# Ledger of designs, part 48: peptides against a protein of PDB entry 6EJA

Target 1, 276 residues: chain A of PDB entry 6EJA
Amino acid sequence: VEYMPANPVRIAFVLVVHGRASRQLQRMFKAIYHKDHFYYIHVDKRSNYLHRQVLQVSRQYSNVRVTPWRMATIWGGASLLSTYLQSMRDLLEMTDWPWDFFINLSAADYPIRTNDQLVAFLSRYRDMNFLKSHGRDNARFIRKQGLDRLFLECDAHMWRLGDRRIPEGIAVDGGSDWFLLNRRFVEYVTFSTDDLVTKMKQFYSYTLLPAESFFHTVLENSPHCDTMVDNNLRITNWNRKLGCKCQYKHIVDWCGCSPNDFKPQDFHRFQQTARP

## One batch from the design tools (peptide; made by RFdiffusion4, then SolubleMPNN)

Design b1_p12_7_s1 (from b1_p12_7, 4 letters changed)
Fold by OpenDDE base, seed 3:
Structure b1_p12_7_s1 (fold): chain B 276 residues (1-276), chain A 12 residues (1-12)
Amino acid sequence: as target 1 above (276 residues)
Amino acid sequence: SDYEVPITGGDL
């Protein structure tokens, strides 16, 4: 018998979408939609057709909203973090949406739990934050992520400007850019004026693939560090042979890897399986 | 089981 929590958590799902993948988005949306959760969708500024389609969906569901602002995002761009941070602020200001967890989603990484299982789990661990770390040598991670390099996002390109130092006293960590964050930590990230949050926001505004490291680093160096769980409750369709071909060198002054998008059949399959 | 985490491939 599945555990039914007395006070089930409500989730704010943030979707950052672009291109013309309307059908894929629709399939994913149907798979993750629940009346008790909230969905906040950002559509890339350049994806006008998709934006119109998403707006139509949002009009059909009271718990679906579209960001009134739109950013032009690029692969690996610092603007992706800005998108998440602004979305977090927006969601905190939506007093009519009492969400407990923030979850970002894309077609590249899907939750492996059913809604009931996910809600039950998060309801039990509502004070925890779920971020998956790289689990490897940290120095290597820093080098491969280019965290010791300064990047500037400009004109739809990530320009490498030079070298930089990791801030002293900061334990850098990272891994998956898919995370589950509780409201309390989101509030901290959004509203804290402490040196950590301030410096990290500045640091990561010049960072490649910032979402893969920002929240990990902030959490682990924050007063909330004891709330970290090294698990994002996801399955990643990751194949380095396919995703590590420097395919983004025209956009970023760096060779990057990317996971593969899941097919609908993969998504359904993984939702029914426990993570081994 | 563990799975690979997306990261950058390296420098140009």
Scores: peptide ipSAE 0.040, ipTM 0.704, DockQ to the pose 0.600; fails the geometry check
Fold by OpenDDE base, seed 2:
Structure b1_p12_7_s1 (fold): chain B 276 residues (1-276), chain A 12 residues (1-12)
Amino acid sequence: as target 1 above (276 residues)
Amino acid sequence: SDYEVPITGGDL
């Protein structure tokens, strides 16, 4: 049993879901749900069936809400970042939801700790931001991620338009698109009008897989840079044999890998996986 | 424990 702090952090979980994976979403929701946290769910504009299912869930729980706006998102699309940014703004405007941390989740990534452990840990480090970097050569990362390429999301496709330069004076970083961000940093990203945030929002609106790099880059170049922890406290179901087949070439003018969604048989791994 | 996060991007 983990010790619970006197002032435990409350988490806003943001889920971006699509397709018809209602059962998977339900399993995930049951696994992460707690009465003291908040859940904000975006359903892809094209996923009407799933939207109806999620709405039903939201009506049953006071701490579950669904975005009134819906975007059409694709793998690697720049619109995913827009989704996160808008959800952050919404969450900051919800005065009745006093959350301390923003955590995004998908069916491919789960927190590696129990709720009690996670809350205890984050309560101890409530002023920190948790972003996992790629841990490799940064130049290679830029090339492989296509950060020096200009992309346009249009007609459910990421079009590669040409080359571009990394903004001057910016140290680019990235890695996992699953992160734990404190409210203070989310406020900065949402409301700051400084050159960094302004330029990065523009830059990443034409970026492939923007969530894998935007928050890392903004944080590391911001006045909040000292709050970075190179760990996202996640377990990811990576299987390169299944996930690295350039399977998205029909959607994106680029190749990439994708983690696998957790299956029911995978949940036992949470108890066996080494914790950071 | 520390773990490496694979990059997802790759050029055509």
Scores: peptide ipSAE 0.042, ipTM 0.710, DockQ to the pose 0.591
Fold by OpenDDE base, seed 5:
Structure b1_p12_7_s1 (fold): chain B 276 residues (1-276), chain A 12 residues (1-12)
Amino acid sequence: as target 1 above (276 residues)
Amino acid sequence: SDYEVPITGGDL
């Protein structure tokens, strides 16, 4: 018997997409769409055809909107965090969308639960934030992520400018850039003027793959630190043998890894996996 | 978990 919460949470799904993800987006959207949730879609500035397609969808569904602003994003770019932060602000300003959780999705990362299961779970733990940590040596993580290096996003490239120090008193953490954040924490990140949020926004404006670490670090050093759960409830098509070939060296002055997009043949795994 | 969390590979 499935648990039905008395006050079910409503989810704001944020999708950041570009041209090569057209088919994946359609599959993802069909898989996750529900009338009780909200969908906010950012289409890369360069993907005009996809943008037109997504606009057509948004006109058909009242709970689907497209960002009126569009950024040209690159892999590992600081602009991805800017996209999320601006989306969060937009969503908080949408008073007609009473969402309780912020969830980002891509074709490489699916929720491991059905909608009913996810809603039931989040309704039970509505005060928690779900971020998956790397689970390794933190010093190694900092080094591998290049957090002690200063990057500048310019001309569709992440330029490494030099070394930098992590701010004193900050416990850095990170891992997956796929997360489930409750509205209260999103409000804090968006509107807080404390030193932590202010300094971290500045720090991560010059950070490679900032979404893999920003929210973890802010949360763990914030008054909301006790709300962290080390799990993002995702199944990721992760194959490091395929995804760790320094394939982005032409875009970033760093070597990185990326998960693979899901294919229709991979979808059967969603029904077989209980936990990642 | 059978899956690892995404992470950068390091310096060039």
Scores: peptide ipSAE 0.027, ipTM 0.662, DockQ to the pose 0.623; fails the geometry check
Fold by OpenDDE base, seed 1:
Structure b1_p12_7_s1 (fold): chain B 276 residues (1-276), chain A 12 residues (1-12)
Amino acid sequence: as target 1 above (276 residues)
Amino acid sequence: SDYEVPITGGDL
């Protein structure tokens, strides 16, 4: 049994799901569900059957909600960032959900802590933000991510329109698109009207894989820069030989990689300790 | 082709 702090943090888990893997989602949900946390689920606009199934789940639990809006997201699309940003706004407007941290999850990237461990850890570091950086040459990162290229998401395709310049005076960073953000930083990203947030939202609306860089860049250039921790507390099943074959060329005017989904056996890496 | 492969930031 892990030590429980006197004022434990409560987590808003945001799930962006699509396709037909309803059983996999159900297994994942059961593995991460806890009565003290909150779950906000976005289902791709095209995944109607999955949406109906998720709605059924949400009706069974008071701390599970489904986005009333739905986007048609694609791999690498700018709409993924829009999905997160809108979800953040929604969650901040839910006054009956007093969450302290925003955490996104997928079947390909899981926390490596038990619920008790995660809560204890985040309760101790509730003022910090956890984003994993690429840890390599930044110029190379910019090139490989296509940050110096202008993209437009339209008709379920990410069109490369041309070259663009990185904004001057901005320290660009990025890495994992799986992060743990505290409520204060989410509030800043959502409601700030400063030049940084405004310009970055505009810039990243035409960016490939925006979630891998937006929050890093905004955080590091913001008044909250000292709250960054270079760790997302995740384990990802990467096999680049299998996942990096330019398999998305038909969707985006770029190449990319995808991690392998975790198997049901891997759910032990994030276990709930208490569930009704 | 001038396609690049994103890092995808998950390997680290």
Scores: peptide ipSAE 0.026, ipTM 0.622, DockQ to the pose 0.092

Design b1_p12_7_s2 (from b1_p12_7, 5 letters changed)
Fold by OpenDDE base, seed 3:
Structure b1_p12_7_s2 (fold): chain B 276 residues (1-276), chain A 12 residues (1-12)
Amino acid sequence: as target 1 above (276 residues)
Amino acid sequence: DDYEVPITGGDL
């Protein structure tokens, strides 16, 4: 028996997609679709085929929209954060979509809870933000993420320009780039003009893999710091032996890893998995 | 060695 909240939260799912993986996206979409939630899809500017496919989906469902703007994103690019931030602004301006939580998704990361469980859980903890931290040595994290390095995204490449210092007084954190953020915090990130948000937006515009650290860092240093939960309610298909081959050196002056896509059968399995 | 939550970053 699942608890049914009196005022269930509604979720804005943001999907950032690229390439020609229309079938994969369709599978993901079918797995996560619910009539009570909202889906906002950004298609890479270069992925015209996929864009056409996604537009077809959006025309079939009233709670599915496609970003009218499209960015050319690269692995590890700072523009990914820009994509999220702009999508957040768009979603806040959509007065006809009363969402309570922002959730980003990819084909390589899947919610481990059923929709009912997820909604029940988030409805109970609607004032919290869910970001999973790396949970280890922060100094090592900074080094491995290249947070002490200055990057410039230009000409479909992340150029390493040199070294930089972490801003004084800022406690840097990060980990998973999959997060569950409540509307209040999204509003803060989007509209706040305080020094923290302003400084971090500037800092992370020159950051590699910014989504893995930006929201963690902003949240933990913000007046909303007490709302952080070290859990993103996700399961990711990680295989470092497969995914950590420095395969992105051609587009980034850095080495990195990538998660593996889930197979269709994995979705059914993970939907039934309860997180301790 | 890996973090509890895998991260994508790595130095050259």
Scores: peptide ipSAE 0.035, ipTM 0.711, DockQ to the pose 0.457
Fold by OpenDDE base, seed 4:
Structure b1_p12_7_s2 (fold): chain B 276 residues (1-276), chain A 12 residues (1-12)
Amino acid sequence: as target 1 above (276 residues)
Amino acid sequence: DDYEVPITGGDL
């Protein structure tokens, strides 16, 4: 039995999916669906079959919507951040969806809590933002992420154009690209015209793997910095031996790792354990 | 080369 808050938070789940994740998406959706939450699904522009499937689902549930716009995203592409930012704006403009938290998910990442546990937890910490940091040397992180490199997403490729400097006065951080952000911070990111948000949006529009660093960096340098919690309340099936083979060189001028898909039988145990 | 939270990025 979990604590039931008097004013439970409602979650906007944002799913960014592509065709190869159909089975995983179905499992994810079934696992996370609840009538009190909201689900906003972006289907890759190239995944038409999946799009049709997701549209069918959205017609069955009033709290499930599909983005009317679709981007062609690539691994590590700056467009992923654009997708999140646009989805955030959309969600903020949906006055009929009173969500309190923004949570992004993929087929390879699962919440570590049941719905009741998650809601109880977030309801208790509704003023906090949950971003998991890399937890190591930041300079190394910058190098590994290529944050000191300028990238351009063009023609389904992330082109490395050259070197760049991190803006002065900015403390860069990052880690997991899976986060739980409260509405207040999402509003800030979406609508703020301050120098920080403006510069960071520009900076990260030329950044590889921007979602792994943008929100961390903006949060930590913002007036909301005291709301950061170094936890994303989820698990990812990471196996670097298998996932770190520079398999994306054909689409990006960089190397990277990818998580492994979860098996259906693995999910149930995740709700009872912390991230391995 | 381990991070507390695995990250995607890697050097060429």
Scores: peptide ipSAE 0.049, ipTM 0.711, DockQ to the pose 0.456
Fold by OpenDDE base, seed 1:
Formats: sequence, structure tokens, C-alpha cells
Structure b1_p12_7_s2 (fold): chain B 276 residues (1-276), chain A 12 residues (1-12)
Amino acid sequence: as target 1 above (276 residues)
Amino acid sequence: DDYEVPITGGDL
């Protein structure tokens, strides 16, 4: 049994799902569901069957909602960032959902803590933002991510249009696209009109794999830079030998990798905690 | 050579 804080944080979990992973989603949802948290689910525009299933779930729980808008997302697409940004805006406009942290989840990257541990930890560090950096040569990161290349998402494809410059005066950073962001920073990203946020939103609208770098870069160059913690509190089932085969060349003008999905037995960390 | 974080970015 973990220590329960006097004012426990409440988490908005954002799930971006697609395909035929209904059973997997159900298992994940069951594992992470708690009455004190909030769940906002985006279903790919092309995944109609999954959408219907998710809608059914959302009708059964008052703290589960489905995005009324749906994007056709692709691997590495700029639209993924748009999905997160719009979800953030939606969540901020939901006055009946007093969430403190924004957390995105997938079947390939899960929190390393139980719910109680996570809540206790975040309650202690509620003013911090958790983003894991690549931790190596930044120049190499820029090259590998194609940040110095201009991409356009169109017709379910990421087209490489040419080269571009990294904005001057901006310290680019990135790493994992799985993060834990506090409400204050989400508010800043969503509503700030300063040059940093404005320029970065524009820059990353033409960026491959934008979620792996956007929030890192914005945070580190913002007045909130001192709130960064280089940890996303996650474990990824990563095997580059299996996942790095340029398997996405048919949808993006770039090569990339994919992690392995977690198996049902991996959900024990969430299932060990009390649920409503 | 991999980064500390298993990023998805590669190259052409």
C-alpha cells in the first residue's frame, strides 16, 4: 500500500488508437481505469468499427470521452501532434474534468509505476513536466529525425519536400513521444501567443515524428524550462533488430522504427492497484 | 548506435 497524498493529482489519459486492436484496447483500458482519472480517446478516422466499440465504452463511464473529431493518422505524420494539441485544448475546455496531468498512452509504452505510485509521485512533483530526452549527440538526433527536412502530410503520406533550417535561437531537443505534462504547461502550449509557441507550432506542422521533439523543444526554450525532468516513467518493449526495417517507406519518405506491443501479462502493474 | 531513448527516427 502506497502513501496517499492529501491532495492527489488527477490524470487525463489520452489514448490515440487505430486499427483492429479492440481487445488490446479493452485490456489496457481495464488495467489503467480508475474513477478519479479521466480518459479521452481519439480513434483514427479510418477505424470505424473500433470507434463504435470505444463509443460504447464511453457511454458506460462518466469519466471516459471520445473525441468528436477524428484524424486520419499515419506513422510519423504531423497530424499526430495536431491530435495531441487539439486534445489538450478540448481537455482544458472541459471544466467538469479537473485534471492535473496530461499523459498519453499506447500499447507499446506503459508507465513503470502502479496507479497509486504514479499518483503519489506526481502529487509530490505536480509542478514538474516529465519528458525523456535522447541523451546523446543532438546534431545526430536532428539528422536522424529529419528535423532539418521539410515534410508535408497529404493523402495519407508524409512527403519530403526539401531541406529547411532549424529556427535560430532555438535549442532543439527530443526523445520519447510519451510524456507526462502538468496542466500549467499544457495551458501554456495551448493558449500562449508568444513567438516560441507560435513559431514552433508552425515549424512542427511540417515535421516528421513531431511528438518526439515538439514538447521537449517548447518546454526547454520556454519560461517553464526549469520544470523539466528527464524521465517519462515508462518502459518500452524495444527491439531495434526487429522494429527497424524501414517498414514505413510506403507511407513516409523516411525510415523509422517501431517498438513491440506489450502483452496482457504486462498489465500487472496497473491491475495490482485498487479500482472503482 | 542507439540513443538512450529508443527513438523511432531513422533515415532514408
Scores: peptide ipSAE 0.054, ipTM 0.734, DockQ to the pose 0.406
Fold by OpenDDE base, seed 5:
Structure b1_p12_7_s2 (fold): chain B 276 residues (1-276), chain A 12 residues (1-12)
Amino acid sequence: as target 1 above (276 residues)
Amino acid sequence: DDYEVPITGGDL
C-alpha cells in the first residue's frame, strides 16, 4: 500500500565499498540519494583513491558522511559484521541524524521500490524488521554456511581452526545479508548487555559470512522476535552457476557464492519490478 | 581440498 505518511521515516543508508565499486557506487548513490535521508559510507582501508572521491562527495552534502575508521575487509570475513556494528553505533551516536531505519546496500543488490514507495511502506511498518531467510532445511544451512566451524580472520585470510558448537538454546537462522532494520532493534543490538547479544557478538566474531546470519539469529531469539518480516525488499542478480565456483578459496578456508553485479542496463528494470 | 559451499537463502 502506497500513501503519503504524516510522519515519514528517514533512512540511514550504509554503503560498504571498495575500489572495484567506484562506478557502481556513483550509480547507486545517485539512485538512492534524497535530502531527507542519511548516507554513511565505509571505504575499504586499501581503497585510498575511492576514499578521496567519497570524501569530496561528503563535503558537498550535509547528509553524507564517511567513516573516520576504515577496515580492510575480505570476502566472508568477520570484519564485515564489525563494520556494520560499528556503523550502527556511530549512527546512533549522531544525534543530529534522526534516522528510523538502517539499510545496507551494494551494487549487487537493489531496492525494488522507489523512494516514495519505500518510505511509505516503512512508515506503515516502522516497528518491523525485514530480514530474508533461506527458507530451507536449517541443518543444511548451518553446514553449508560453516556455522559449526570456527574461523579466524587474520592476515587477510579466514582461517578455519576447527569445529565448534552452536550455543545451546539458540535458534540459528539466516539468509540474505541485505536487511532493513528499525532503529529500535539497532539500539538493542548495539547497547544490550543481555546474554544473547553478548554471546552472539562473540560467536559471530569467529564466523564466516556473519552478516548472513547474525541479525537473523539475534532477532529471532530476542524480545524483538515478533517484529521479523521474512522479506528484504531487494532484487539480487543471482547466477549460481557462475557465482558458486569456490572462487574465494585463496582468501577463505571455505567455498562460497557471489551474486553478480548489476549492469547499468539492468537498473531500469528494478523500478518497475513487482514485489516478490 | 573440497569445502562446503555457503548458501545464500531468500535471494534467487
Scores: peptide ipSAE 0.031, ipTM 0.663, DockQ to the pose 0.094; fails the geometry check

Design b1_p12_8_s1 (from b1_p12_8, 5 letters changed)
Fold by OpenDDE base, seed 2:
Structure b1_p12_8_s1 (fold): chain B 276 residues (1-276), chain A 12 residues (1-12)
Amino acid sequence: as target 1 above (276 residues)
Amino acid sequence: EEELGIDGRGDL
């Protein structure tokens, strides 16, 4: 028996999709769709066929929308953060969508809880933000992420321009680029004009893999710092042998890894594990 | 399986 909250949270799921991942998207969408939640889908500017497909889906469901704007994103590009930030703004401006949480998803990442469990959990902890930290040495993390390097996204490439310093007084953190953020924090990130948000938006506009660190860093240095939970409630399909081959050196002047997409047969695992 | 979504792995 699952706890049924009196005021269940409603979730805005944000999907950033590209290429020809129509089948994966369809499977994931079916798995996560619920009438009480909201789905906001960004399709890469270059993925026109996928965009048409997603538009078809959005026309069938009143709680599914597609971004009217589309960005051309690359792996590790700063534009991914821009995509999330703009999506957040859009979602906040949608007065007819009273969402309580922002959740990003991909085919390589899946919530470990059923909808009922997730809603119950988030309803209980609706004032919290869920970001998974790297849990390692921060100096090493900074080096590995290239946070002390200046990158420019241009011509579908992340150019390393040189070295840079971490802003003074900022405790940098990061880890997973899959997060669950409450509306209040999203509002803060979107509308705050304080020095932290302003500086971090600027800093991370020249950052490789910005989504892996931006929200962590902003949250932990913000007045909302006490709302952080070091858990993103996700299962991510990592395979080091396959995902960590510096396969993106042609796109970015850095080496990185990527998780593997879940296969249909992997979905059974999602309900077999639970994290606090 | 690693639960951390860290894509940065180091310099070239």
Scores: peptide ipSAE 0.056, ipTM 0.688, DockQ to the pose 0.526
Fold by OpenDDE base, seed 1:
Structure b1_p12_8_s1 (fold): chain B 276 residues (1-276), chain A 12 residues (1-12)
Amino acid sequence: as target 1 above (276 residues)
Amino acid sequence: EEELGIDGRGDL
């Protein structure tokens, strides 16, 4: 039994799902559901059957909601960042959901801690933001991510339009697109009108895989920079032999990798803790 | 900790 904090944090879990992940979603939801947390689910615009299923779930649980808007998302698309940003805004406007942390999840990435451990940990470090950096040469990162290239998402494709400059005076960083952000930073990203947030939103609207770099870059260049922790408390099932074959070249004018989905046996990490 | 897949990314 983990230590129970006096004022435990409440988490807004944001799930971005599509039709092929229906079974994984069901398993994940069962594994991560807790009455004290909140779940905001975006279903791809093209996944109508899944959307109906998720709506049914949302009607059964008061702490589960589905986005009334839906995006047609693609791998590497800039629209994924838009999805997160809009979800953040929605969650901030939900005054009846007093969440403390924003956490995104997929079927391919799970927290390394049980619910009790996660809550205890985040309650202790509630003023911190958890973003995992690439930990390598930054110039190489920029090149490999294509951050110096201009992309346009159109007709379910990421078109490479040309080269671009990295904004001057900005320290670019990135790594994992799975993050744990505190409410205060989410408020800053959502409502700040400073040059940093404004320029970065514009810059990343034409960026491939924007969620892997946007929040890192904004945080590290913001007044909140001292709140960064280089860890996202995740384990991703990577198999480079299977996931790194440039399999997305038909969707984006770039090569990339994808992690493998977790299997049912991988859920023991969350299921080990009883849910009150 | 997770392993990042950036090494497999690059231009076409």
Scores: peptide ipSAE 0.078, ipTM 0.692, DockQ to the pose 0.689
Fold by OpenDDE base, seed 3:
Structure b1_p12_8_s1 (fold): chain B 276 residues (1-276), chain A 12 residues (1-12)
Amino acid sequence: as target 1 above (276 residues)
Amino acid sequence: EEELGIDGRGDL
């Protein structure tokens, strides 16, 4: 028997998609779609075919919208964070979409809970933010992420310009770039003019893989720091041997990793998985 | 396999 909350949370799912993976997106969409949630989809500026396909979907569902703006994003690019931040602003300005949580999704990371379980859980912990940390040596994390390096996204490339220092007084953290953020924190990130948010937005505009660290760092150094839960309620299909072969050096002046996409059969399995 | 991984790997 699943607990049914009296005031169930509603989720804004943000999907950042590119390429020609229409079928893959359709499968994922069907797996996560619910009438009570909201879906905001950004399609890469270069992916016109996919954009047309996504527009068709959005016309069929009242709770599905496509970003009117489109960015050209690259793997590891700082523009990905810009995409999330702009989507957050858009979602906050959509007064007809009363969402309580922001969740980003990709084909490589899937929620491990059923919709009912997820809603029940988040409804119980609606004041919390769910960010999974790397859980290892922070100095190593900084080095491996290249956080002490200055990057510039330009001409579809992440150029490494030189070294930089981590701002004083900031506790840097990060890990998964898949997060569950409550509306209150999203409002803070979007509209706060405090030194932390301002400084971090600037810092991370020159950061490689910014989404893996920005929200963690902002949250942990903010007045909302006590709302952090070290869990993103995701299962990720990682294969380090396959995903960590410096395959992105042609677009990034850094060596990185990537997770593997889930297969359709994995969705059914993971939806039934209980996480402690 | 369930694994938390960072995308960052290291310098070139």
Scores: peptide ipSAE 0.034, ipTM 0.728, DockQ to the pose 0.555
Fold by OpenDDE base, seed 5:
Structure b1_p12_8_s1 (fold): chain B 276 residues (1-276), chain A 12 residues (1-12)
Amino acid sequence: as target 1 above (276 residues)
Amino acid sequence: EEELGIDGRGDL
């Protein structure tokens, strides 16, 4: 449903980027930029040239900031979740940025709606959180994700240390690592001292691909569980033949795959793809 | 299009 909301939501877009996504970042930024939203960009610790470029952009726009800290992240690394969590804390501490939703982006996916459509939709459902679940057998998901395995991120590698148990009483879920979270839930994740958040932060600090499961699991087991919507409003450039060949086995002690970055020729899909 | 890549994941 499209309408002009009286109190439109403002979005904090978090971009996590590295050197090989420089062109894609520029395209994405131009596509999603709006003066009423906020953009918080993390540049990989190793991507100094890109960092300098992004800093120049941030100086030109008052609603664009770059993280003063930088992580050296790897595919599947627990540090990616740390990046999101720290970004969330930073954004909550920015009192001059009254954002209502947290949205993470990379060059691998885009919002399926125009800005006006997205704002209208989120303004209507501002109390909801949007996370896409795997929609399959949960036991299989746990096994395939390696959630019952203990991983340690060290020396640019995800080392598998052994087996572990899923915490008792926790309903584990997951799927897409692209989400739309309202400020209320982000506040809960960031500042809650309850047993759930504390245990899950610890658990997922030793988890492969933690962003695909952490927020789902925390949300579904939290007092905010009734706010979950099984949709992330994304279009992903997915090609199984190219993206799912266990190409990361040199980085992680596990097989995995990832979607492909969007190219200029892929942009026509935004106009023809229906809402999932 | 599939959004999730869980089918390509697993133990080494």
Scores: peptide ipSAE 0.091, ipTM 0.702, DockQ to the pose 0.692; fails the geometry check

